# Peptides against a protein of PDB entry 6RGO, part 49

Target 1, 392 residues: chain A of PDB entry 6RGO
Amino acid sequence: MALKLLGFNQDATCFSVISSNKGVTIYNCDPFGKCFELEKSTSNDEELDFLVEMLFSTSLIAVVDKTIGASKRKKLKIVNTKRKATICELTFPHEIMDVIMNRKIICVVLKSDQIFVYDISCMKLLRTIDVRGEKLKSTSKFRNSEAVGDIGVRVSLSTDNNSILCYSSYSKSDKENAPLNDIVVFDALKCIQINVLPAVHQSNIVCIACSPDGMLMATASEKGTIIRVFKTIDTENDEPILVNEFRRGSRPSRISEMKFNHDNTLLACVGESDTIHIFALPVTTTEADANEDDTLQQSSHSLSSSINGLQYISKGLANRFGKIIVSKIPTQSQQRHVAYIKIPENAKYRIGFPKDTTNTIHICGEDGNYLVYSIPRNEVGPCTLVKSNTFD

## One batch from the design tools (peptide)

Design b1_p18_1 (made by RFdiffusion4)
Fold by OpenDDE base, seed 4:
Structure b1_p18_1 (fold): chain B 392 residues (1-392), chain A 18 residues (1-18)
Amino acid sequence: as target 1 above (392 residues)
Amino acid sequence: SEEEEDEELAEEIIENLE
């Protein structure tokens, strides 16, 4: 049977799948099992397509029926899974492309490059962000979204109550085909723009991840060779802070998903390649308020492992006008993965980090495998398989 | 637990939307 993965919830306690014969199924990760099933309403041999976003492991989900020919592609349903009932239905002017939520906010991304921000508690519209309309103020031409395939606005939301929304925006370049290579950082609760990161890649951004606390974000372009990690809120002299630059590979390959672990020490990425890559982040010591005096001199030996990465001298012509943030990090500072997982070629996988185990990763495949891996801390190498389950 | 607090929140949202 053809499975289509929808992904993990915010804390990787659940994941959702589309089964061609059954409809939407939600699985609990531990104990492993089905927790919810939404049956297919139609007997037609049409390829099922859905968006499902969960409020953690709760009985509340958001559902969009994206099946071809369905008039429902513009409808968001809030569903009580315990009752199998739709409690709220919203209709949008355009097709829904993505839905993300946390305990405070639902964001709905439309094919029109609009983001609708709602207060989850009452489904009140807080803000409409018109990413295309902001571009039109700078550039006179509509991008036909149909002609550019999978390139649209990408979003990520912090899982905390601060509700930091990161989204891709069009560069202010006077070029007719301005790429979606800017990032906007937005406070979804206060409905204010906090930061703008201009031209974080040379091509369109296709993947964004926000950290659970909203303090970090990761970006990948269509090339998927370089991942950049930025601070979301903090700036240095009104310029964005690039924390890390990671090299996934030398060959172009699309990244479909990235995730931070809950303590911001790891970043994982998955996509069209045979490899999930896991990168180590520098521990940002949050200055915890140094109140009490306790003198324990634990000598943190900084193991500076100088991995001599191959010098690909990209002679990029520095166009004089845009301070591309990229120019400040030497190409020698591109870190490799610290860990990896091999996955079957052509199998789509999704990733999640559980909250309680910062060195564990959950993965699931369209091959019907749910896998739990342990991430090595002290060595560069493969992850170890700890648990495996199958689903249909 | 955090799961119980999240389910209470989901129930409150459900009641507010019904």
Scores: peptide ipSAE 0.583, ipTM 0.955, DockQ to the pose 0.905
Fold by OpenDDE base, seed 2:
Structure b1_p18_1 (fold): chain B 392 residues (1-392), chain A 18 residues (1-18)
Amino acid sequence: as target 1 above (392 residues)
Amino acid sequence: SEEEEDEELAEEIIENLE
């Protein structure tokens, strides 16, 4: 049977899959098992495509039927999984490309490069973000990109109640082919722009991850060779703070997903490569807790010594044209992965970090494997398989 | 538990949308 992965929920307690024969199935991770199944409404041999976004492990899901020929690609359904009932249906002017949520907000991304921000509690529209802006409306050749690889707006939402929305935006270049290489940081609750990070990559951004607390974001371009981590809200001299620059590889490879763990100590990435990469982030010791437990300091020093060579060369050459050139971290200071998982080259995988175990990663594959790995703390190397389950 | 609080929130949202 062909499986298509939809991904993990916010805390990696559940994941969703499309089965060609069954429709949408949601699995619980622990105990492993089916928790919900949405039956295929059509007897046609059409390739099923869905968006499913869960509100954590709850009975509340958002569903979009993206199946080709289905007149439903513009419809968001809110579904009660306990009752198997649609409780709300919204229709959009354009095809839905992505749906993300937390306890407060649903964001709906359209093929028109619009983001609709809703209050989840009442499905009230809070904001419509037009990422193209008014000026570029004239050259609305909707890219008839039949190519599954379509360059569109990417979004990530913090899983906390602060509801920090990071999205890719077009650079202010008057070029018809302006890249989606800016990042906007947006408070989705207050509906205010907090920050703008200009030209964070040379090419279009294809993957964004926000940290659970919304304080960090990771970005990757179409090249997928370099991952950049920024502070979302904090600025230094009104300039964006680049925290880390990671090298995934030397060869171009698309990154499909990135995630932070719940304590912002790890960043994982997955994509078209045979390898999930896990990177260590510098723990910002907030100076406040320096008083009590002097004893545990000894083990952290060995990893910190290699990180301290990242002098804040936050000397962005403010070129005369107001383009914040994100200072290229010298290629020598580009950090590699601290851990990795080998995966089959032909299998798409998704990743999730469970809340309670910051050194554990959940992965699932279109090969029907759900795998739990332990991440090594003190050594650069492979992750250790802890648990394995299969699904169909 | 946080899972119970999230399910109560989901039930409240469901009741507000029905």
Scores: peptide ipSAE 0.564, ipTM 0.951, DockQ to the pose 0.901
Fold by OpenDDE base, seed 1:
Structure b1_p18_1 (fold): chain B 392 residues (1-392), chain A 18 residues (1-18)
Amino acid sequence: as target 1 above (392 residues)
Amino acid sequence: SEEEEDEELAEEIIENLE
């Protein structure tokens, strides 16, 4: 049977799949089993396509049936899984490309490069973000959707109540082909733009991850060779703070998903490569807790390689066009993965970090495998398989 | 539990939308 992965929920307690025969199935991770099934609306052998976003492990899901006709692709259904009933239906002017939520906010991304921000508690529209802006409405030559690959607005939302929304935006270049290489950081609750990170990559951004607390953001371009981690809110001299630059690989490969763990110590990435990469983030020692005197001498030789401050050598090469280009971090300061998982070639995988175990990662594959891995702490190496289940 | 609090929140949202 052809499986299509929808992904994990916010805390990796559940994951969603499309089964060609059944429709949407949601699995609980522990104990492993089916928790919800949405039957296909049609008897036809049509390729099933859905968006499903869960509110954590709850009975509340957002569903978009993309299988049949342009009309369904514009409908968001809020579904009570206990009752198997649609409780709310929203219709959009354009096809829905993505849906993300937390305890406060639903964001709906349209093919028109619009983001609709809703208060989840009442489905009230808080904001419509037009990522193209007013000037580009006149030059809407429909990019013939055939030749320009799957380049659209990418979004990520913090899983906390701060509801920090990160989205890709078009660079201010008057070029008809401006790349989606800027990031906007947006307070989704207050509907305020907090920050703009200009030209974080040279090409379009294809993957974004926000940290659970909304304080960090990871970005990857179409090349998928370098992942950049920024502070979302904090700036230094009105410039974006680059925390990390990770090298996934030397060969271009699309990154489909990135996730932070719950304590912001790890960043995982997955995509078209045979390898899930896990990177270590520097523990931001909050200066505050330095006062408690507890003398426990345990000589853990933490390889505190003094990551001597990546002093952003703001050699502002003010290139003549006023574009702040994020200075290429020297290749010597590019960190590699600390851990990895080998996955089958051509199998799509999704990733999630459980809350309770910061050194555990959940993965699921279109091959029907749900796998739990332990991440090594003391050495750079492969993750250890702890648990495996199969689904159909 | 956090899961129980999240389900209570989901139930409140459901009731507000019905």
Scores: peptide ipSAE 0.560, ipTM 0.951, DockQ to the pose 0.905
Fold by OpenDDE base, seed 3:
Structure b1_p18_1 (fold): chain B 392 residues (1-392), chain A 18 residues (1-18)
Amino acid sequence: as target 1 above (392 residues)
Amino acid sequence: SEEEEDEELAEEIIENLE
């Protein structure tokens, strides 16, 4: 059967798939099994296309049926899975491209490069972000709407209640073909722009991940060779906003998904390549009050490759040339993966990090495999397969 | 559990949207 992966939920307790014969199926990860099915609305041999976003492992899901004609592609349904009932229906002016949620917020991304931000508790519209309208205020020339190929606005939302939204925006460059290579950091609850990261890549951003706590953000361009990790907020300590630069590979390859683990120690990426890459992040010691007692000497042999090379460009020059956040970091400071998983060539995979086990990764494939891997802590190498299940 | 708290939250949201 042709399977299409929708992905994991926020904590990787569930994943969603489209089966060409059944419709949408949601699986629980542990115990592994089918927990919900949305039957096909039509008997036609039309290629099924859906968006499904879950509120964690709960009975609340957001569904967009993209299978049938231009009208249904504009409808968001909130569904109670226990009752199999639509409890709310919203209609948008344009096709829905993405839906993302947490315990507080739903964000709906449209083909018009608009982001609608809702309070989930009452489906009240908090904000409409017009990424094109922001470009118009800066640059009078629209791209003709027809030449908006596979490059749309990308979004990621923190899974915590702080609801930090990261989205790709158009560069202020006077070029008619300004790339989507800026990032905006937005407080979705307060509806306030926190930060703007200009020109984080040379080409369009195609993948964004926000950390669960909203403190970090990862980005990849169309080239997918370099992943950059940024702080979302400027810290008082004049620390560089760019905290990591990772090399996925030498060959261009599209990254489809990135995820942080729950404690921000790992970043995984998947895409068109035969390899899932896992990178180690420096432990950001949040100065949580370390009350004295638990002297668990976790000898974290942090491979602290001291990236000493970011010379503090003094405050004075930053005012005249807009913050070139991406200094050309020497290729020698690019970290490689600490762990990897080999996947079948041409199989699309999705990734998720469970909350309870920071060194475990869940993956699922359009080949019908659900796999749990253990990530090595102290050695660079392959992940170890712990559990395997199949779905149809 | 966190899963029970999330399901209670989902039930509250469902009741507010019905």
Scores: peptide ipSAE 0.564, ipTM 0.952, DockQ to the pose 0.911

Design b1_p18_1_s1 (made by RFdiffusion4, then SolubleMPNN; from b1_p18_1, 9 letters changed)
Fold by OpenDDE base, seed 4:
Structure b1_p18_1_s1 (fold): chain B 392 residues (1-392), chain A 18 residues (1-18)
Amino acid sequence: as target 1 above (392 residues)
Amino acid sequence: KEREKLEEEAEKIFKALE
């Protein structure tokens, strides 16, 4: 049967698939099994296309039926899976491209490069973000989305209640074909723009991940060779803070999904390559409040590892275009993966990190495999398969 | 516990949209 993966929920406790014969199926990860099915509404051999976003492991899902006609592609349904009933239906002016949610917010991305931000508790519209309208204020020319294939606005939302929304925006370049290579960081609850990271890649951003706490974001371009990790809120001298730069590979390959684990110690990426890559992030020691208590003088020699920040100031022409975050990190000093998973060639996979086990990753494939891997802590190497299940 | 609390939040949302 042809399977199409919709992905994991926020805590990797469930994943969603489209089966050509059944419609949408939602699986629980532990215990493994079907928890919901949305039956195919039509007997036609039409290729099924859906968006499904779950509120964690709850009975609340958002569904977009993209299979039948341009009108249905503009409708978002809030469904109660226990009742198998549509509770709310919203209609949009344009085709829905993506839907993301947390406990507070639902965001709907349109083919028009608009993001509709709703309070999930009452489905009240909080904000319409017009990424094209923001571009038009800076650059007079509309980009027709039709001419550029799969290149549209990308979004990621923090899974916490702070509801940090990261989205791709058009660069302020006077070029007719300005890339979607800026990132905007947005407080979705307060409806305030917090930060703008200009030109984080040379080409369009095709993948964004926000950390669960909203403090970090990862970005990848169409090339998919380099992943950059930034702070979302914090800035140094009004400039974006690049925390990490990872090399996925030397050959171009599209990254389809990235995710942080729940403690921000790992970043995973998957895409068109035969390899899921897992990168280690430096543990930001939050200075725990040093409560004042008692005496023991043990002389811990603080090895001040002088991070000699090699300021390679390439004196190259700083033309008036916004400072491309030129990787100050030489290509040789780019961090590689600490762990990897080999996947079948041409199989699409999705990834998820469970909350309770920060060194475990869940993956599922269009080949009908649900796999749980253990991530090595102390060595660079392959992940170990811990559990395997099949679905159809 | 956490799953039950989340389901109660979903049920509150459903009641607010009905």
Scores: peptide ipSAE 0.652, ipTM 0.965, DockQ to the pose 0.904
Fold by OpenDDE base, seed 5:
Structure b1_p18_1_s1 (fold): chain B 392 residues (1-392), chain A 18 residues (1-18)
Amino acid sequence: as target 1 above (392 residues)
Amino acid sequence: KEREKLEEEAEKIFKALE
């Protein structure tokens, strides 16, 4: 049977898939098994396409039927999985491209490059963000999405209650073909823009991940060779703080998903390559008040010794238009993965980090495999397979 | 406990949308 992966929920306790024969199925990770099934409404041999966003492991899901020819591509349904009922339906002016939620906010991304921000508690519209801005309304030649691949606004939302929204935006270059290479950081609760990171890559941003606490973001371009990690809120001399630059590989390959673990110590990425990469983030020692005197000399040889060579040469290449391109970390100081998982070639995989086990990663494939891996702590190497299940 | 609290939040949302 053809499977299409939708992904994990916020805490990797569930994942969703499309089966050509059954429709949408939601699986629980532990204990492993089906927890919900949405039957297909059509008898036609049409390729099923859906968006499904879960509110953690609750009975609340958001569903969009994206099946070709369906007038439903503009409709968001809030579904109660226990009652098998649609509780709310919202209709948008354009096709829905993405849906993301937490306990407070739901964001709906449209093909028009608009983001609709709602209070989830009452489905009240808080803000409409027009990423093209008012000046580009005249040049609204809809990029014929057929000729230039899936280049649209990308979003990520913090899973906490602070509801930090990161989204890709058009560079303010007067060029008709401005890249989606700026990042905006937005407080989705207060509806305030809190930061702008200009030109974080040379090409369009195709993947964004926000940390669970909203303090970090990861970005990847169409090239997918370099991942950059930034602070979301803090700036240094009005410039964006680049925390890390990771090298995924030397060959171009699209990154489809990135995730932080729940303590911001790991960043995973997956895409069109045969390898899931896991990167270590520097532990920002919050200066916890170390008032307690207990002399436990555990010689944690912290891997801190390799950081001393980062002369941040902020060669802000002031481009001819006064835009500072984020200074590239020298290629020699680019960090590699600390761990990896080999996956089948041409199989699409999705990733999730469970909350309770920060050194465990959940993965699922369109090959029908659900796999749990242990991440090595003290060595660079392959992850160890802990558990495997199959689904259809 | 946490899962039950989240389900109670989902049930409050459903009641507000009905």
Scores: peptide ipSAE 0.660, ipTM 0.966, DockQ to the pose 0.871
Fold by OpenDDE base, seed 3:
Formats: sequence, C-alpha cells, structure tokens
Structure b1_p18_1_s1 (fold): chain B 392 residues (1-392), chain A 18 residues (1-18)
Amino acid sequence: as target 1 above (392 residues)
Amino acid sequence: KEREKLEEEAEKIFKALE
C-alpha cells in the first residue's frame, strides 16, 4: 500500500501515517501498536493528503484534510480521539500549509505566507503574522504567489511552555526576487518579536528546527549542504549568535526534517538522501553545572578547539552594515556528523527523539518500518538498531 | 504520571471548547 508519513509527536511517543486505503493511522511507539484510526470519508480513488499534529500522546489532535479538490484544505479540526469527535472547527481564508503545536500554542501557516497564532486553551487568536505584508512595507512589488513553487514560509515551535516560534521571512533586498533567507524569532505567548537573523543562508530556507527549550535554532537552505545552529536570543555577552556550522554533504540534497534531542546535545537531519545524519552540539555549560565531575572534560576539549576559529568580526564593521551574522566561517571549521543511519534511497523517513533516552532516535519510513536506533557516544560511526516493527 | 497530567490538560481544553 502507498504510505505517506506525517511524522512523530513532540516526545516521539507516537507517529502518524496516511494509508491510501484506510486514511490516517496513529501508532504508539512503546508498546508498539495502533492507538487511533481516522477512516477515509470518501470512496474516491483520490490521493489522500492530511496534516495531523498531536498534542504529545494525548487524545487531542489537529487535523486538516488536504485532499485535492476539497474545500476542507482551509479547515482546521480539533479532534478528540477517545470520542472520535470534532470539538472545534476553524476556517481560514487560504489553504493550510502547516500546523504546529505545544501545550500552550497552535500555529497555523497559510499559503498566503500568514501565520495565525492561537491560545490552545480557548482557541483565541493572539496574532496574525503577515510575512508578505512585512515585505510589502519594505518593497512595493507583490511577487505573484503563483510563480513561487514549493518555497513557502517555514516554521518551528519550541515544545516547552516558553513557546518560541522561529519562522522564515523575506530579506529586505530591493531585488524583485528576495529570498526567504531571514529568520524571525518570536515569543508566541507575549506576541513579541525577540530577534531577527538576516541572510542566514544565500538561498531560501526550506527547513527550520527549534530546540525543545527554544534556546537554539537550526536552519538549512534548499542546497541542504550546510546546517547552521544559532542562539535564538542575543546574550549580553559578546558571544556569537552562530554557535555551529555542520556539513551534511558536498552534493545538494533537500533536508525535509531536523530535530534536536531533549538536552540540546544532538541535532539529527533527514531528507532525500540515503543517510540520516546526527551531529553533536557542544554542551554549553551554564556556569551553574561547573561543579559536576572531572571525567567529561577530556572529550569536550577536542571539539571546542575547532570552534575557536570563529574570528570575532571586529566591533567596528558591525555598526555600519547590519549584523553580518554569517561571518566567513573557514571551511575547516565545518563539523561532520558524529553518527549516521543508512536508509533506502527511495523511502521518505521521519525522525523523533524520545524524552527519556537522549542517545536513542526513533525513525519511521514510507516503506512501513518503525526503527529504534542507539547513537554511539564515544565513536564516530553507524547507529546500532535496537528495535524494529512493521506497519501497513 | 506525565502522560496522565498531559491527558488531564487535553480534557480541560476539550471542556473549554465544548
């Protein structure tokens, strides 16, 4: 059967799939099994497309029927999976492109490059962010939206209660074809812009990940060769906002998903390549944890020495040209993966990090495989398969 | 415990939207 992956929930305890014959199925990861099914409402041989966002492992899901020809592509349904009932329905002026949630916030991304931010507790609209309207205030020329293919606004939300929203925005360049290469960091609860990261890539951003705590953000462009990791907040210290630069590969390949683990020590990426890459992040020791054991110091020294090549852009040039966040990081400072998983070249995969096991990754494929891998700590190499299940 | 607390939060949301 043709499967389409919808992905893991926030804590990787569940994943969602579309089966061409059955509709939407949600699986529990441990114990492995079906926990919810949404039956196909139509007998038509139409290709099913859905968005499903789950509130962790709860009975609350947000569902959008994206099936072609359906007026339902503008409707968000809040569903109680225990009752199999729609509790709330919202209708939008444009097609829904993405839905993301945490315990506080739902964000709805439209084909119009608008982001609707809701308080989940009452479905009250907190903010409408108009990413195009912000561009129009700077550049009078509407790009006709029809010519912009699969390139839209990308979003990521912290899984914590701080509700840090990162989204791609258009650069302020007077060019008719301004890329989506800026990042805005937004407090979704307070509805305040925290930061703007200009020109973080040369081309459009196609993938964003926020850390669970909202302190870090990862970005990839349509080239997918370099992943950059940034602090979301300007620290008062003269510390660089760009904390890591990773090289996935030399060949262009689309990255479809990135995720941090729960302690911000690992970043995984998946996409159109035969390889899931896992990168180690330097542990930012907050000064408070400096009292724990001497034994971890030896491994951190080898990774930290490569980061010292971030030459401080002298304070004098930063004042006249807006914060050039992309210093020319020497190509030598680009870290490789510490671990990898080989996947079938033609199978789309999704990734998730479980909360309780920081060195474990969950993956699922459109080939019907759910796989649990152990990540090596002390050696660069392949991940070890720990558990496998199949689904249909 | 954590899963049960999250489900109680989801049930509070459902009651507020009904």
Scores: peptide ipSAE 0.649, ipTM 0.966, DockQ to the pose 0.912
Fold by OpenDDE base, seed 2:
Structure b1_p18_1_s1 (fold): chain B 392 residues (1-392), chain A 18 residues (1-18)
Amino acid sequence: as target 1 above (392 residues)
Amino acid sequence: KEREKLEEEAEKIFKALE
């Protein structure tokens, strides 16, 4: 059967897939099993495409039928999975490209580069963000590239109640082909722009991850060779704080998904490569609760010295033109993965971090594998397979 | 407990949208 992965929910307790025979299926991770199925409404041999966003492991899902020829690509359905009923339907002016959710907010990304921000509790529209802004008045050409994987606005939302929304924006360059290489940080509850990170990559941003608490973001460009981690809210002298620069690889490869674990100690990435990479983030020990356990001090000193190297880089390249060229962290200070998982080259995988086990990662593949890996703490190496299940 | 609280939040949303 052809499977298409939709991904994990916010806490990796469930994942969703499209089965060519059944439609949308939601699996529970633990205990492993099918928990919901949305049957095909159409008898057509058309390749099914859906967006499914879950409110954690609840009966609330947002569904978009993106199947080709479907008049439904502009419709968001709020579905009660227990009742198998559509509770609410919203129609948008343009095709829905993405849907993201937390306990407070649902964001709907349109093909028009608009982000509709709703209060989930009543589906009240809080804000429409037009990412193209006023520059659209001249170039009414919707990019007719219907190609799956076209360059559009990318979004990530914090899974907490603070509802920090990170989205890619067009650079202020007057070029007709301005790259989507800026990041905007937005308080989705207050509807306030918090921060703008200009030119975080040289090319379009194709992947963004917000940390669960909304304090960090990771970004990757079309090249997928470098991942940058920034603070979302905090600034140093009104400049964006680059926390980490990770090297995924030397060869270009698209990153399809990145995720932080729940304590912001790990960042995982997956994409078109045969390897899921897991990077360690420096634990900012706030000095406050230095209670007695002496043993872990030795490993922290080596990472702190590398962070002090980052502070030296901020001061030097304030180029006269106010473009924060994120000074390339010298290639020597680019961190590698601390752990990895090998996956089949031709299988798309999705990743999730469970809340209760910070050193565990859930992965699922279009090959029908659901896998749980343990991440090594004290060594650089492969993750250990802990559990495997199959689905179809 | 946490899952039950989240499901109660989902049921409140459903009642507000019906």
Scores: peptide ipSAE 0.650, ipTM 0.965, DockQ to the pose 0.930

